# Peptides against a protein of PDB entry 4Z63, part 21

Target 1, 334 residues: chain A of PDB entry 4Z63
Amino acid sequence: LCLGMNDLTGNIPEDLFHLKRLNLLGIQENRLSGSLSREIRNLSSLVRLDVSWNLFSGEIPDVFDELPQLKFFLGQTNGFIGGIPKSLANSPSLNLLNLRNNSLSGRLMLNCTAMIALNSLDLGTNRFNGRLPENLPDCKRLKNVNLARNTFHGQVPESFKNFESLSYFSLSNSSLANISSALGILQHCKNLTTLVLTLNFHGEALPDDSSLHFEKLKVLVVANCRLTGSMPRWLSSSNELQLLDLSWNRLTGAIPSWIGDFKALFYLDLSNNSFTGEIPKSLTKLESLTSRNISVNEPSPDFPFFMKRNESARALQYNQIFGFPPTIELGHNN

## One batch from the design tools (peptide; aimed at target 1 T198 L243 S247 F324)

Design b2_p13_8_s4 (made by RFdiffusion4, then SolubleMPNN; from b2_p13_8, 4 letters changed)
Fold by OpenDDE base, seed 1:
Structure b2_p13_8_s4 (fold): chain B 334 residues (1-334), chain A 13 residues (1-13)
Amino acid sequence: as target 1 above (334 residues)
Amino acid sequence: SSSSYITTDIPDL
């Protein structure tokens, strides 16, 4: 049953929960309000639940033990409060959980040992506090993780060295500290292709350690951290780099010539730094900007990107990396 | 753009 993209109001009719053969319930992009009924438990054949973009409030019901086929739960952009229900945090069937842009709070706890199918987790823009869950690497299929805009004070856990499934990771604006430790840990994530760390590590030094290596890194975004230092030499070994944003930092020194050696680099923002010297001539030879058809069909994160204007509350949303226009931004340097 | 940066911390628009 798909009823998304309407102006439906009020609660879900309780009689809807009598549809025991229902595999897909999509009621997204409406004005549905009130609590999400516990009677969802009666939808024992449910594979996909999409309640996103509504006015739902209250706690998410603890009924996911009665939904043994549920693979997709989309609840982004609602008013949900409380924690992740225990049955949801233990779901062995769940592939994708999206609860971004809610009011979920407390300590984030997932039973990753039970969540054997979880491949995508979006909990961005919530009110989770405490530390990052040390057991996230136990979610052995977890590939896509957005935890942006939560209050995960402290450092990236040492256990994330073992996060082999991790490919797309966003931690933007999560009150993280110690960028040197974070990069030193995350370099061990052999499948990491996208790393977004914007609005963390306030005023720290960007490490220039030649021992750091991100072999498969395609997207690095570390904007608006007030980072000091220079263009990191370790980044030159990330031969698959497609997008680099280091804008709105305090980076100094020259832009190195190796920045033009990235055959796939189509988006470069180094603006609003303190870089000096000449523009590298190698940038004029970027294959991606001259002749190369970038494969638009490459895997992308499930979480959206936003281009935020510093002076305006206006952002542009980009659902895919290749939605960004080919860009070289070097403005507002010294 | 020189007046913008990329992030993932914005609510759905």
Scores: peptide ipSAE 0.552, ipTM 0.896, DockQ to the pose 0.697
OpenDDE base, seeds 2, 3, 4, 5: peptide ipSAE 0.548, 0.538, 0.516, 0.519; ipTM 0.889, 0.894, 0.879, 0.890

## One batch from the design tools (peptide; aimed at target 1 F324)

Design b2_p14_1 (made by RFdiffusion4)
Pose (drawn by RFdiffusion4):
Structure b2_p14_1 (pose): chain A 334 residues (1-334), chain P 14 residues (1-14)
Amino acid sequence: as target 1 above (334 residues)
Amino acid sequence: MWIHTDEPVSTEPP
């Protein structure tokens, strides 16, 4: 049953909960509102539930043991409150959970021993608080994590050294501390390709510690953190690097020669720092900016990227990394 | 300019 992208109003008729054989309900992008009824436990054949872009509110009903075939739950852009229900946090069948841009709050609790099929999680633009859940690496299939724009505090848990499945990690604007510990931990996640740390670690020093090694790293964004220190050399060993954004920090010193050695780099933003010295000549032999013989695969995280010119400008959206224009942005330095 | 993943808050559907 596909009703998506209409102008429907009111709540879901209780009539709909008699459909015990329905495996797909798309009601997304309407004006529907009210609570999402507990009677939804009666729809035991559901595989894909798309409730996104409506006006729903109240708690997400804790009925998800009654929906053992649920694989995709899409609730993004609604007014849902409370945390993740225990039954949803215990579902062994969920592949994907998208609750982003909701009014959700409290500690974030998932039973990752119980969620053996979870491979993608998007909780962005919510009010989850407390520490990042230490058990997240226990979701052995979790590849894509977007926790951006939340109310967490403290450090990245030590157990994140074991997050073997982690590929795309977006932590922007989440009030994270100790970028030194965050980078020392996260370098042990061998599948990490894209990492977004923007608006965290405010005023901290950027670690220059050169034992740090991110081998498969493709996209590194750590911006507007007002970080101090120099261009970190440990980054020169990430040969796959495509997009680097260190902008809006307090970084100083000269821009080193090795920045021109990234062969797959098509976008770099070092703007709005305290960089001095001349421009390194090696930026003229950047390979992805000269010839057509460099070819690489675009990273594929499940989340869009946003770009802001200044503090008051409306943002630009890029669903894919290769949507960024090939750019050298060195403005507002010394 | 700078890059992030913070989706704007939207209370209204399209």

Design b2_p14_1_s1 (made by RFdiffusion4, then SolubleMPNN; from b2_p14_1, 4 letters changed)
Fold by OpenDDE base, seed 4:
Parts: structure tokens; C-alpha cells; sequence
Structure b2_p14_1_s1 (fold): chain B 334 residues (1-334), chain A 14 residues (1-14)
């Protein structure tokens, strides 16, 4: 049953929950309000539940133990409060959980040992606090993780060295500290292709440790951290780099010539730093800017990106990396 | 401007 993208108001009729053979319920992009009914438990055949972009409030009901076939739960952009219900945090069937842009709070706790099918987790823009959950690497299929805009004070857990499934990781604006430790840990994530760390590590030094290596890194965004240091030499070994944003930091020194050796680099923003010297001539020879062949089928993060001008401004939303125009921004380096 | 995954209060399509 798909009723998305309407102007439906009120709550879900209770009689709807008598549909025990229902596999898909999509009621997204409406003005449905009130609590999400506990009677969802009666939808025992449910595979996909999409309640996103509504006015739902209250706690998410703890009924997911009665939904043994549920693979997809989309609840982004609602007013949900409380935590992730225990049955949801223990769901062995769940592949994708999206609860981005809610008011969920407390410590983030998932039973990753039970969540054997979880491959995508989006909990960005909530009110989670405490530390990053150390057991996330126990979610052995977890590929996509967005935890941006929560209050995860502290450092990236050491356990994330074992996060082999991790491919796309977003931690923007999460009050993280110790970029040296974070990069030192995350370099062990051998499948990591996208790393977004914007608005963290306030005033720290960007490490230039040549022992750091991100083999499959395609997208690195570490903007607006007030980072000191220079262009990190370790980045030169990330031969698959497609997008680099280090803008709005306090980076100094020359832009190295190796920045133009990235065959796939189509987006470079080094603006609003303190770089000096000449623009490397190698940038004029970037193959991706002279002969770009974009594969529409290239895997991308499930979470959106935002181009933000300032904290109060509207942002442009980009759902795909290749949605960004080919760009070289080197402005405001004095 | 800068790229983030920090969801702003208001977004617009590209």
C-alpha cells in the first residue's frame, strides 16, 4: 500500500493494521501526526515501512520483534523522540534503518550481534549524545553510516579499526576530537570510500603522517574544522580520489604538485585557507576535467550531502557525488 | 561554501 506524497492528515486508521499480508506500507510525504501506532505489530508480513516526511511524534513503538520480515524502515524527517526501541535495535531482518532528522535522544545503542542484516544506518541530525557506539563494527554488513549532527563527544573508537564493512561514513558536526586518532583508526577500514568529517576537530592539526594510507578513498571532506598544518602527504597515495574538500581551515604551505596526479579528481575545494606559493601546473592537466566519463551506476552513499554557505543559510542538497559540478576552488588563500 | 553531511534547517535541490 503506497499513499506517499499526498496531503493526508491525522493518524493512520487502526483498521489498516488488520492487513496481515501487507508487505509494503508507504505513507511518506504527508502530514500524518500523532504517535506511530503500536498496532504496526499486526502487520506481520511487512517488509518495508516508510513513514518518512510526516509529523509523527512520540516514541517509536517497541514492536519490531513482531515484524520478522521487516527489511526497510524509513522514518526520516519526523518528530520522533526517545531512543531506538529495543526490538528495533535487535532486529535480525533489518537491512536499512533511516531515522535521520528526528529528535531521538540518549545514548545510541544497537545490538550489532543481533542486527546481522543491517547494511545502511542513517541517524543523522538527531539528539543522540555520549560516545560513538564501540560495537558498530560488530554489524558485519554495515556499509553506510550517517551519524552527522549528533553530540558524540570524544574520539572515534579504537574498535573501528575492525570496521571492514564500512564504505561510507558521515560524522559531520558531531563534536568529535582528535583527528590524528580518527584518521589513524579509520585507515584500517579497507572498504572506506567516503569519509565526511566537516565541523569537527576544532583547531587541531591535520596529521601529515606518511604512514597513513586510505587505499580506496574516493571522497574526503574535512571542511570548516579550523585545522592547522599543510596538505597531508599521505593523501597522495589515495589514487582513486574523486572529491576533496578541505575548505575553511587554517592550512598553510604550498599546494603540492601531486594534487594534479589524481586521475579521477573532479572536485577540489581548498578555499578559505592560508595556502601560499604557485598554483600547481598539474591541476591544469587533471584528466577528469578534460575527459570526464561519469558512470551513473557508481555506488554512492545513501545519505545526502549539503553545500552550505554559512550556518544560517539554505543549503543545496546533493544526493550523489557526481551531482557536484567539476570544480576547482582555491579562493581566499591569504 | 563547504560540503557537509550536517543537515541544515532548510535545504533546496541543486
Amino acid sequence: as target 1 above (334 residues)
Amino acid sequence: SYITTDEPVRTEPP
Scores: peptide ipSAE 0.618, ipTM 0.858, DockQ to the pose 0.473
OpenDDE base, seeds 1, 2, 3, 5: peptide ipSAE 0.583, 0.581, 0.614, 0.596; ipTM 0.859, 0.857, 0.857, 0.848

Design b2_p14_1_s2 (made by RFdiffusion4, then SolubleMPNN; from b2_p14_1, 5 letters changed)
Fold by OpenDDE base, seed 4:
Structure b2_p14_1_s2 (fold): chain B 334 residues (1-334), chain A 14 residues (1-14)
Amino acid sequence: as target 1 above (334 residues)
Amino acid sequence: SYIDTVEPVRTEPP
């Protein structure tokens, strides 16, 4: 049953929950309000539940133990409060959980040992606090993780060295500290292709440790951190780099010539830093800017990117990396 | 401008 993208108001009729054969319930992009009914438990055949972009409030009901076939739960952009219900945090069937842009709070806890099918997690823009959950690497299929704009104070857990499934990771604006430790840990994520760390590590030094290596890194965004230091030499070994944003830092020194050696680099933002010297001539020879062949089928994060001017301004949304225009921004480096 | 993964405003559905 798909009722998305309407002007439906009120609550879900309780009689809807008598539909025991229902595999898909999509009621997204409406004005549905009140609590999400506990009677969802009666939808025992449910595979996909999409309640996103509504006015739902209250706690998410703890009924997911009665939904053994549920693979997809989309609840982004609601008014949900409380934590992730225990049955949801223990769901063995769940592949994707999206609860971005809610008011969920408390300590983030998932039973990753039970969540054997979880491959995508989006909890960005909530009110989770405390530390990052150390057991996330126990979610052995977890590929896509957005935890941006939560209050995860402290450092990236050492356990994330073992996060082999991790491919797409955002921790943007999560009050993280110790960028040297974070990069030193995350370099061990052999499948990591996208890393977003914007608005963290306030005023720290970007490490220039040549021992750092991100083999499969395609997208690195570490913007607006007020980072000091220079262009990191370790980044030159990330031969698959496609997008680099280090804008709005306090980086100094020359832009290295190796920045033009990235065959796939099509988006470079080094603006609003303190770089000096000449623009490397190698940038004029970037193969991706002279002969771009875009594969539309290249894997992308499930979470969107936003081009922001400030925290309150309307941002442009990009659902895929290749949605970004070919860009070289080097402005405001004086 | 800079890239982020956070919605600019908690837009409630209209």
Scores: peptide ipSAE 0.565, ipTM 0.845, DockQ to the pose 0.716
OpenDDE base, seeds 1, 2, 3, 5: peptide ipSAE 0.544, 0.562, 0.559, 0.525; ipTM 0.855, 0.843, 0.842, 0.835

Design b2_p14_1_s3 (made by RFdiffusion4, then SolubleMPNN; from b2_p14_1, 5 letters changed)
Fold by OpenDDE base, seed 1:
Structure b2_p14_1_s3 (fold): chain B 334 residues (1-334), chain A 14 residues (1-14)
Amino acid sequence: as target 1 above (334 residues)
Amino acid sequence: SYITTDEPVQTQPP
C-alpha cells in the first residue's frame, strides 16, 4: 500500500492494521500525526515500512519482534521521541534503519550481534548523547552510517579499527574530539570511501603523520573545524579522491603540487584558510575537469549532503556526490 | 560555503 505524497491527515486508520499480508506500507510525505500505533505489530508480513516526512510524535512502539520480515524502516523527518525500542535494536531482519531528523534521545544502543542484516543506519539530526557505540563494528554488514548532528562527546572508539564493513561515515557536528585519534583509527577501515567530519575537532591540529593511509578514500569533508596545520602529506596517497572539502579551517603553508595528481578529483574546496604561495599548475591538468566522463553510476552514501554558507543559512541539499558541480574553490586565503 | 551532513531540522513536511 503506497499512499505517499498526499495531504493525508490524522492517524492511520486502525483497520489498516488488519492487512496481515501487507508487505509494503508507504505513507510518507503526508500530514499524519499522533503516535505511531502499536497495532503495526499486526502487519506480520511487513517488509517495508515508510512513515517518513510526517507529523508523528511520541515513542516508536516496541513491536519489531512481531515483524520478523521487516527489512526497511524509514521514519525520517518526524517528531519521534525516546530511544530506539529494544525490539528494533535487536532486529535480525532489518537491513535499513532511517530515523534521521527526529527528537530521539538518550544513549545510542544497538545490539549489533543480533542485527546481522543491518547495512544502512541513519540516525543523523537527533538528540542522542553520550559516546559513540563501541559495538557498531559488530554489525558485520553495516556500510552506511550517519550519526551527524548528535552529541557524541569524546573520541572515535578504538573498536572502529575493526569496522571492515564501513564504507560511508558521517559524523558532522557531533561534538567529537581528537582528530589525530579519529584518523588513526578510521584509516584501518579498509572499505571507507566517504568520511564527513565537518564541525568537529574545534581548533585542533590536522595531523601530518605520513603513516596515515586511506587507500579507498573518495570523499573527505572536514570543513569548519578551525583546524590548524598544513595540507596533510598522507592524503597524497588517497589516489581515488573525488571530493575534498577542507574549507573554513586555519590551515597554512602552500597548496602542494600533488593536489593536481588526483585523476578523479572534481570538487576541491580549500577556501577560507590561510594558505600561501602560488596556485599549483597541476590543478590546471585535473583530468576530471577536462573530461566530461564523470562516472555517475558509482555507489553513493544513503545520507544527504548539505552545502551551507554559514551555520544559520538554509542549506542546499545534494543527494549524490556527483550532484556537486565541478569546483575549485581557493578563495579567502592569504 | 562548506559541505556538511549536519542537516537543518525540518519541522514540517514540504
Scores: peptide ipSAE 0.581, ipTM 0.872, DockQ to the pose 0.840
OpenDDE base, seeds 2, 3, 4, 5: peptide ipSAE 0.576, 0.575, 0.578, 0.568; ipTM 0.868, 0.869, 0.870, 0.868

Design b2_p14_1_s4 (made by RFdiffusion4, then SolubleMPNN; from b2_p14_1, 5 letters changed)
Fold by OpenDDE base, seed 1:
Structure b2_p14_1_s4 (fold): chain B 334 residues (1-334), chain A 14 residues (1-14)
Amino acid sequence: as target 1 above (334 residues)
Amino acid sequence: SYITTDEPVRTLPP
């Protein structure tokens, strides 16, 4: 049943929950309100539930133990409060959980040893607090993780050295500290291709440790952190780099010539730093910018990106990395 | 401008 993108209002009719054979319920992008009924438990054949972009409120019902086939739960952009229900946090069938842009709160707890199928987790823009859950690496299939805009004070857990499944990681504006530790840990994530750390590590030094290595890093965004230091030498070994944003920091020194050696680099923003010297001539030879046909069809993060001008401005949303125009921004330096 | 995954505005019910 697909009823998305309408002007439906009110609650879900209770009789809908008599549809025992229903595999897909999509009621997204409406004006449905009230609590999400616990009677969803009656939809025992449900594989996909999309209630996103509505006016739902209250706590998410703890009935997911009665939904043994549920693979996809999309509830982003609602008014849900409370925590992740225990049955949801223990779901062995769930592949994707998207509860972005709600009012969920408390400590984030998932039973990753039980969530054997979870591959995508989007809990961005909620009210979770405490620390990053140390057991996330126990979610052995978890590739996409967005935890941006929560209050995970502290450091990246040491356990994330073992986060082998992690490919796309977003932690923007999550009150993280110790970038040196974070990078030292995350370099062990051998499948990590996208790392977004904007609005963290305020005023820290960007480590220039030659022992750091991110072999498969394609997207690195560490903007608006007021980071000190220089262009990190370790980044030169990330040969697959496509997008680099280190803007709005306090980075100094020269822009190194190796920045032009990245064959796939199509987006570079080093603006609003304190870089000095000449623009490397190697930037004029970036293969990605000299080619007319940049069509890349590759896996991408499930979470959106935003280009933001300032703290108050509405940002432009980009759903794909290659939605960004080919860019070299070096403005507002010395 | 800068890139982030932090949603600039929370779109919640009133």
Scores: peptide ipSAE 0.582, ipTM 0.882, DockQ to the pose 0.612
OpenDDE base, seeds 2, 3, 4, 5: peptide ipSAE 0.574, 0.577, 0.580, 0.563; ipTM 0.867, 0.873, 0.881, 0.872; seed 3 fails the geometry check

Design b2_p14_2 (made by RFdiffusion4)
Pose (drawn by RFdiffusion4):
Parts: sequence; structure tokens; C-alpha cells
Structure b2_p14_2 (pose): chain A 334 residues (1-334), chain P 14 residues (1-14)
Amino acid sequence: as target 1 above (334 residues)
Amino acid sequence: SSWWIHTDETPFKP
């Protein structure tokens, strides 16, 4: 049953909850509102539930043991409150959970021993607080994590050294501390390709510690953190690097020669720092900016990127990394 | 000129 992208109003007729054989319900992008009824436990054949872009509110009903076939739950852009219900946090069948841009709050609690099929999680733009849940690496299939724009505090848990499935990790604007510990821990996630750390670690020093090694790293964004220190040389060992954003920090010193050695780099933003010295001549032999013989695969995280020109400008959206124009941005330095 | 990238905003509706 597909009703998506219409102008429907009111709540879900209780009539709908008699459909015990329905495996797909798309009601996304309407004006629907009210609470999402507890009677939804009666729809035991559901595989894909798309409630996104409506006006729903109240708690997400804790009925998800009654929906053992649920694989995709899409609730993004609604007014849902409370945390993740225990039954949803215990669902062994969920592949994907998208609750981003909701009014959700409290500690974030998932039973990752129980969630053996979870491979993608998007909780962005919510009010989850407390520490990042230490048990997240226990979701052995979780590849894509977007926790951006939340109310967490403290450090990245030590157990994140074991997050073997982690590919795309977006932590922007989440009030994270100790970028030194965050980078030392996260270098041990061998599948990490895209990492977004923007608006965290405010005023901290960027670790220059050269034992740090991110081998498969493709996209590194750590911006507007007002970080101090120099261009970190440990980054030169990430040969796959495609997009680097260190902008709006307090970084100093010269821009080193090795920044021209990234063969797949098509985008770099070092703007709005305290960089001095001349421009390194090696930026003229960047391979992805010269010939057509460098070819690589675009990273594929499940979350869009956003770009802001200044503090008051409306943002630009890029659903894919290769949507960024090939760019050298060195403005507002010394 | 200067700008920066992030992922903390809501996507624009299709």
C-alpha cells in the first residue's frame, strides 16, 4: 500500500490496522499527524514501514516484537518524542533505522547483541544525551552511522576500536571531547572511509602524533572546531584521500609539501585558518586536478553533506561526494 | 572566500 507524496491529513484510520498481510506501507511525505497507534502491532507482516515527512508526534509505540519481519523503519522528519523503544532496540530483523530530525531525547540505548541485522542507523538532528553508547560496536553489521547534531558529551568510547563494520561515521555538531582520544581510537576501525567530525572538540589541539594511521580513509571533514596546531603529517599516509576539509580552525604554520601527494584528492578546504608561508608548489601536480588517468570509486555514505559559505548563509546540499566541484580553497589565511 | 562542510542539517525535501 503506497500513499506517499499526497496531501493527506488526520491520523491513520484504525481500519488500516486490520491488514495483517501488508508487508509495505508507505505513507511518507503527507500531512498526517497524531500519534502512531499502538494498534500497529497488529500488522505482523510488515517489512518496510515508511512514515517519513509527516506531522506525527508522541512516543514511538513500543510494539516492535509484534513486527518480527520489519527490516526498514523510516520515521525521519516528524515530531516523535522519547527515546528508542526497547522493542525496536531489540529487533533482530531491522536493517535500517532512520529517525533523523525528530524530537527524540534521553540516553541512546540499543541492544546490539539483539540487533544482528542492523547495518544502517541515522539518528541525526535529535536530542539524545549522555555518553555515546559503548555497546555500538557490538552491532557487528553496522556500516553506516549518523549521530550528527545531537546532545552527547564526553569522549568516543574505547570500545569503538572494535567497530569492524564501520564505514561511514558522521559525528558533526555533537559536543564531543578529546579529539586526541577520538582519532587514536577511530584509527583502529579498518573499514572507515568517510569521517565527519565538524563542530566538536572546540578549541582543542589537533593531534600531531604520527603513529596515527587511517589507511582506507577517503573523506575527512573536521571543520569549525577552532582546532590548534599544524597540518598533521600522519594524514599523509592516507593515500586514498579524496576530500579534505580542515577549514575554520586555528591551524598555523606552513602548508606542507605532502598535501600535493594525494593522488585521488579533488577537493581541499584549508580556508579560514592561520596558515603562513608560501603556497606549496606541489599543489600544481595534484593528479586528480591535472590529467584524466587517475580513476577511483566515490565513497557512498547514506547521508548527505552540507556546505556553508559563512555563518549566516543558507547551506548547499550534496547527496554524493562527487557532487562537490573539484576545489582548492585557501582563502582567509596568512 | 571561505566555507566549510558538515552533515548536521536536515535534507531538503525532494

Design b2_p14_2_s1 (made by RFdiffusion4, then SolubleMPNN; from b2_p14_2, 6 letters changed)
Fold by OpenDDE base, seed 3:
Structure b2_p14_2_s1 (fold): chain B 334 residues (1-334), chain A 14 residues (1-14)
Amino acid sequence: as target 1 above (334 residues)
Amino acid sequence: SSSWISTSELPERP
């Protein structure tokens, strides 16, 4: 049943919960309000539940133990409060959980040993606090993780050295500290292709440690951190780099010539730094900018990117990395 | 440009 993108108001009719054969319920992009009914438990055949972009409030009902086939739960852009219900945090069937842009709070706890099918987690823009959950690497299929805009004080857990499934990771604006430790840990994530760390590590030094290596890194975004230092030498070994945003930092020194050796680099933003010297001639030879064959068909994160001009402005949303225009931004370097 | 990339939304208040 797909009722998305309407002007539906009020609550879900109770009779809808009698549909025991219902595999898909999509009621997204409406004006549905109140609490999400506990009677969802009656939809025992449910595979996909999309309640996103509504006015739902209250706690998410703890009924997911009665939904043994549920693979997809999308509840982004609602007014949900409380925590992740225990049955949801223990769901063995769930592949994708998207609760981005809610008011969920408390410590983030997932039973990763039970959540054997979880591959995508978007909890960005919530009110989670405390530390990053150390047991996330126990979610052995978890590839996509967005935890942006929560209050995860402290450092990236040491356990994330073992996060072999991790491919796409965002921690933007999560009050993280110690970029050197974070990068030192995350370099062990052999499948990591996308790393977004914007609005963290305020005023720290970007490590220039030649021992750091991100073999499969395609997207690195560490913008608006007020980072000091220079272009990191370790990044030169990330031969698959496609997108680099280090804008709005305090980086100094020359832009190194090796920045133009990235065959796949189509988006470079080094703006609003303190870089000096000449623009490397190698940037004029970037194959990705000269050849029309950008491989548009590469896997992208499940979470959206946002291009922000300020903290208060509506950001432009990009659902895919290749949605970004080919860009070289070197402006505002003084 | 005066832009940067993030994955965080502004909380859309309903």
Scores: peptide ipSAE 0.418, ipTM 0.867, DockQ to the pose 0.505
OpenDDE base, seeds 1, 2, 4, 5: peptide ipSAE 0.404, 0.414, 0.385, 0.416; ipTM 0.862, 0.879, 0.858, 0.872; seed 5 fails the geometry check

Design b2_p14_2_s2 (made by RFdiffusion4, then SolubleMPNN; from b2_p14_2, 6 letters changed)
Fold by OpenDDE base, seed 2:
Structure b2_p14_2_s2 (fold): chain B 334 residues (1-334), chain A 14 residues (1-14)
Amino acid sequence: as target 1 above (334 residues)
Amino acid sequence: SSSWISTSEVPERP
């Protein structure tokens, strides 16, 4: 049953929950309000539940143990409060959980040993607090993780050295500390292609340790951290780099010539730093900017990117990396 | 540029 993208108001009729053969319930993009009924438990054949973009409030009901076929739960952009229900945090069937942009709070806890099918997790823009869950690497299929805009004080857990399934990771604006430790840990994630760390590590030094290596790194965003230091030499070994944003930091020194050796680099923002010297001539020879053949069909994160402008309350949303225009931004340096 | 990239930085309003 698909009733999305309407102007429906009020609560879900209770009679809807008698549809025991229902595989897909989509009621997204409406004005539905009130609590999400516990009677969802009666939808025992449910594979996909989409209640996103509504006015739902209260706690998410703890009924997911009665939904053994549920693979997709989309509840982003609602008014949900409380924590992740225990039955949801233990779901063996769930592939994708999206609860971005709610008011969920407390300590984030997932039973990753039980969540054997979980491949995508989006909990961005909530009110979770405490530390990052140390057991996330136990989610053996977890590829896409967005935990941005929560209050995860402290450091990236040491256990994340073993996060082999991790490909797309965002921790933007989550009150993280110790960038040297974070990069030292995350370099062990052999499948990591996208790393977003914007609005963390305030005033720290960007490490220039030549022992750091990110083999498959395509997207690195570490903007608006007030980071000190220079362009890190370890980054020169990330030959697949496509997008680099180090804007709005306090980086100094010259822009190195090796920045033009990245054949796939189509988006570079080094603006609003303190870089000095000449613009490398190698930047004028970037193959990605001269050839139109960027493969648009590469896998991308499930979470959206936002381009925030200082003067505008409105950010531009980009659902794919290749949605960004080819860009070289070197402005506002000293 | 007066912009930077992030994720989930702006609350989405219905």
Scores: peptide ipSAE 0.410, ipTM 0.865, DockQ to the pose 0.601
OpenDDE base, seeds 1, 3, 4, 5: peptide ipSAE 0.402, 0.393, 0.387, 0.392; ipTM 0.830, 0.854, 0.817, 0.859

Design b2_p14_2_s3 (made by RFdiffusion4, then SolubleMPNN; from b2_p14_2, 8 letters changed)
Fold by OpenDDE base, seed 1:
Structure b2_p14_2_s3 (fold): chain B 334 residues (1-334), chain A 14 residues (1-14)
Amino acid sequence: as target 1 above (334 residues)
Amino acid sequence: SSSWVTSDLLPERP
């Protein structure tokens, strides 16, 4: 049943929960309000539940033990409060959980040993607090993780050295500290292609440790951290780099010539730093900017990117990396 | 540029 993109109001009719053979319920992009009914438990054949972009409030009902076939739960952009219900945090069937842009709170706890099918997790823009869950690497299929805009004070857990499934990771604006530790840990994530760390590590030094290596890194975003230091030499080994944003930091020194050696680099923002010297001539030879054939078919994060302007509350949304225009921004340097 | 990339959305009211 797909009823998305309407002006439906009120609660879900109780009679809808008698549809025991229903595999897909999509009621997204409406004005549905009130609590999400516990009677969802009666939808025992449910594979996909999409309640996103509504006015739902209250706690998410703890009924997911009665939904043994549920693979997709989309509840983004609602007014949900409380925590992730225990049955959801233990779901062995769940592949994708999207609860971004809610009011969920408390410590983030998932039973990753039970969540054997979880591959995508979006909990961005919530009110989770405490520390990052150390057991996330136990979610052996978890590839996409957005935890941006929560209050995860402290450091990236050491256990994330073993996060082999991790491909796309966003922690933007999550009150993280110790960028040296974070990068030192995350370099062990052999499948990591996208790393977004904007609005963390305030005033720290960007490490220039030559032992750091991110082999498969395609997207690195560490903007607006007030980071000190220079362009890190270790980044030169990330030969697959496509998008680099280090803007709005306090980085100094020259822009190194190796920045133009990235064959796939089509978006570079180094603006609003304290870089000095000449613009590397190698930037004029970036193959990605001279060739029209950017492969649009590369896997992208499930979470969107945003280009945020300092003066505007409005951000431009980019659902794919290749949605970014080919860009070289070097403005507002010395 | 007066912009930066993030994955952080301001809470949009539904």
Scores: peptide ipSAE 0.399, ipTM 0.870, DockQ to the pose 0.555
OpenDDE base, seeds 2, 3, 4, 5: peptide ipSAE 0.384, 0.384, 0.385, 0.385; ipTM 0.860, 0.860, 0.862, 0.864

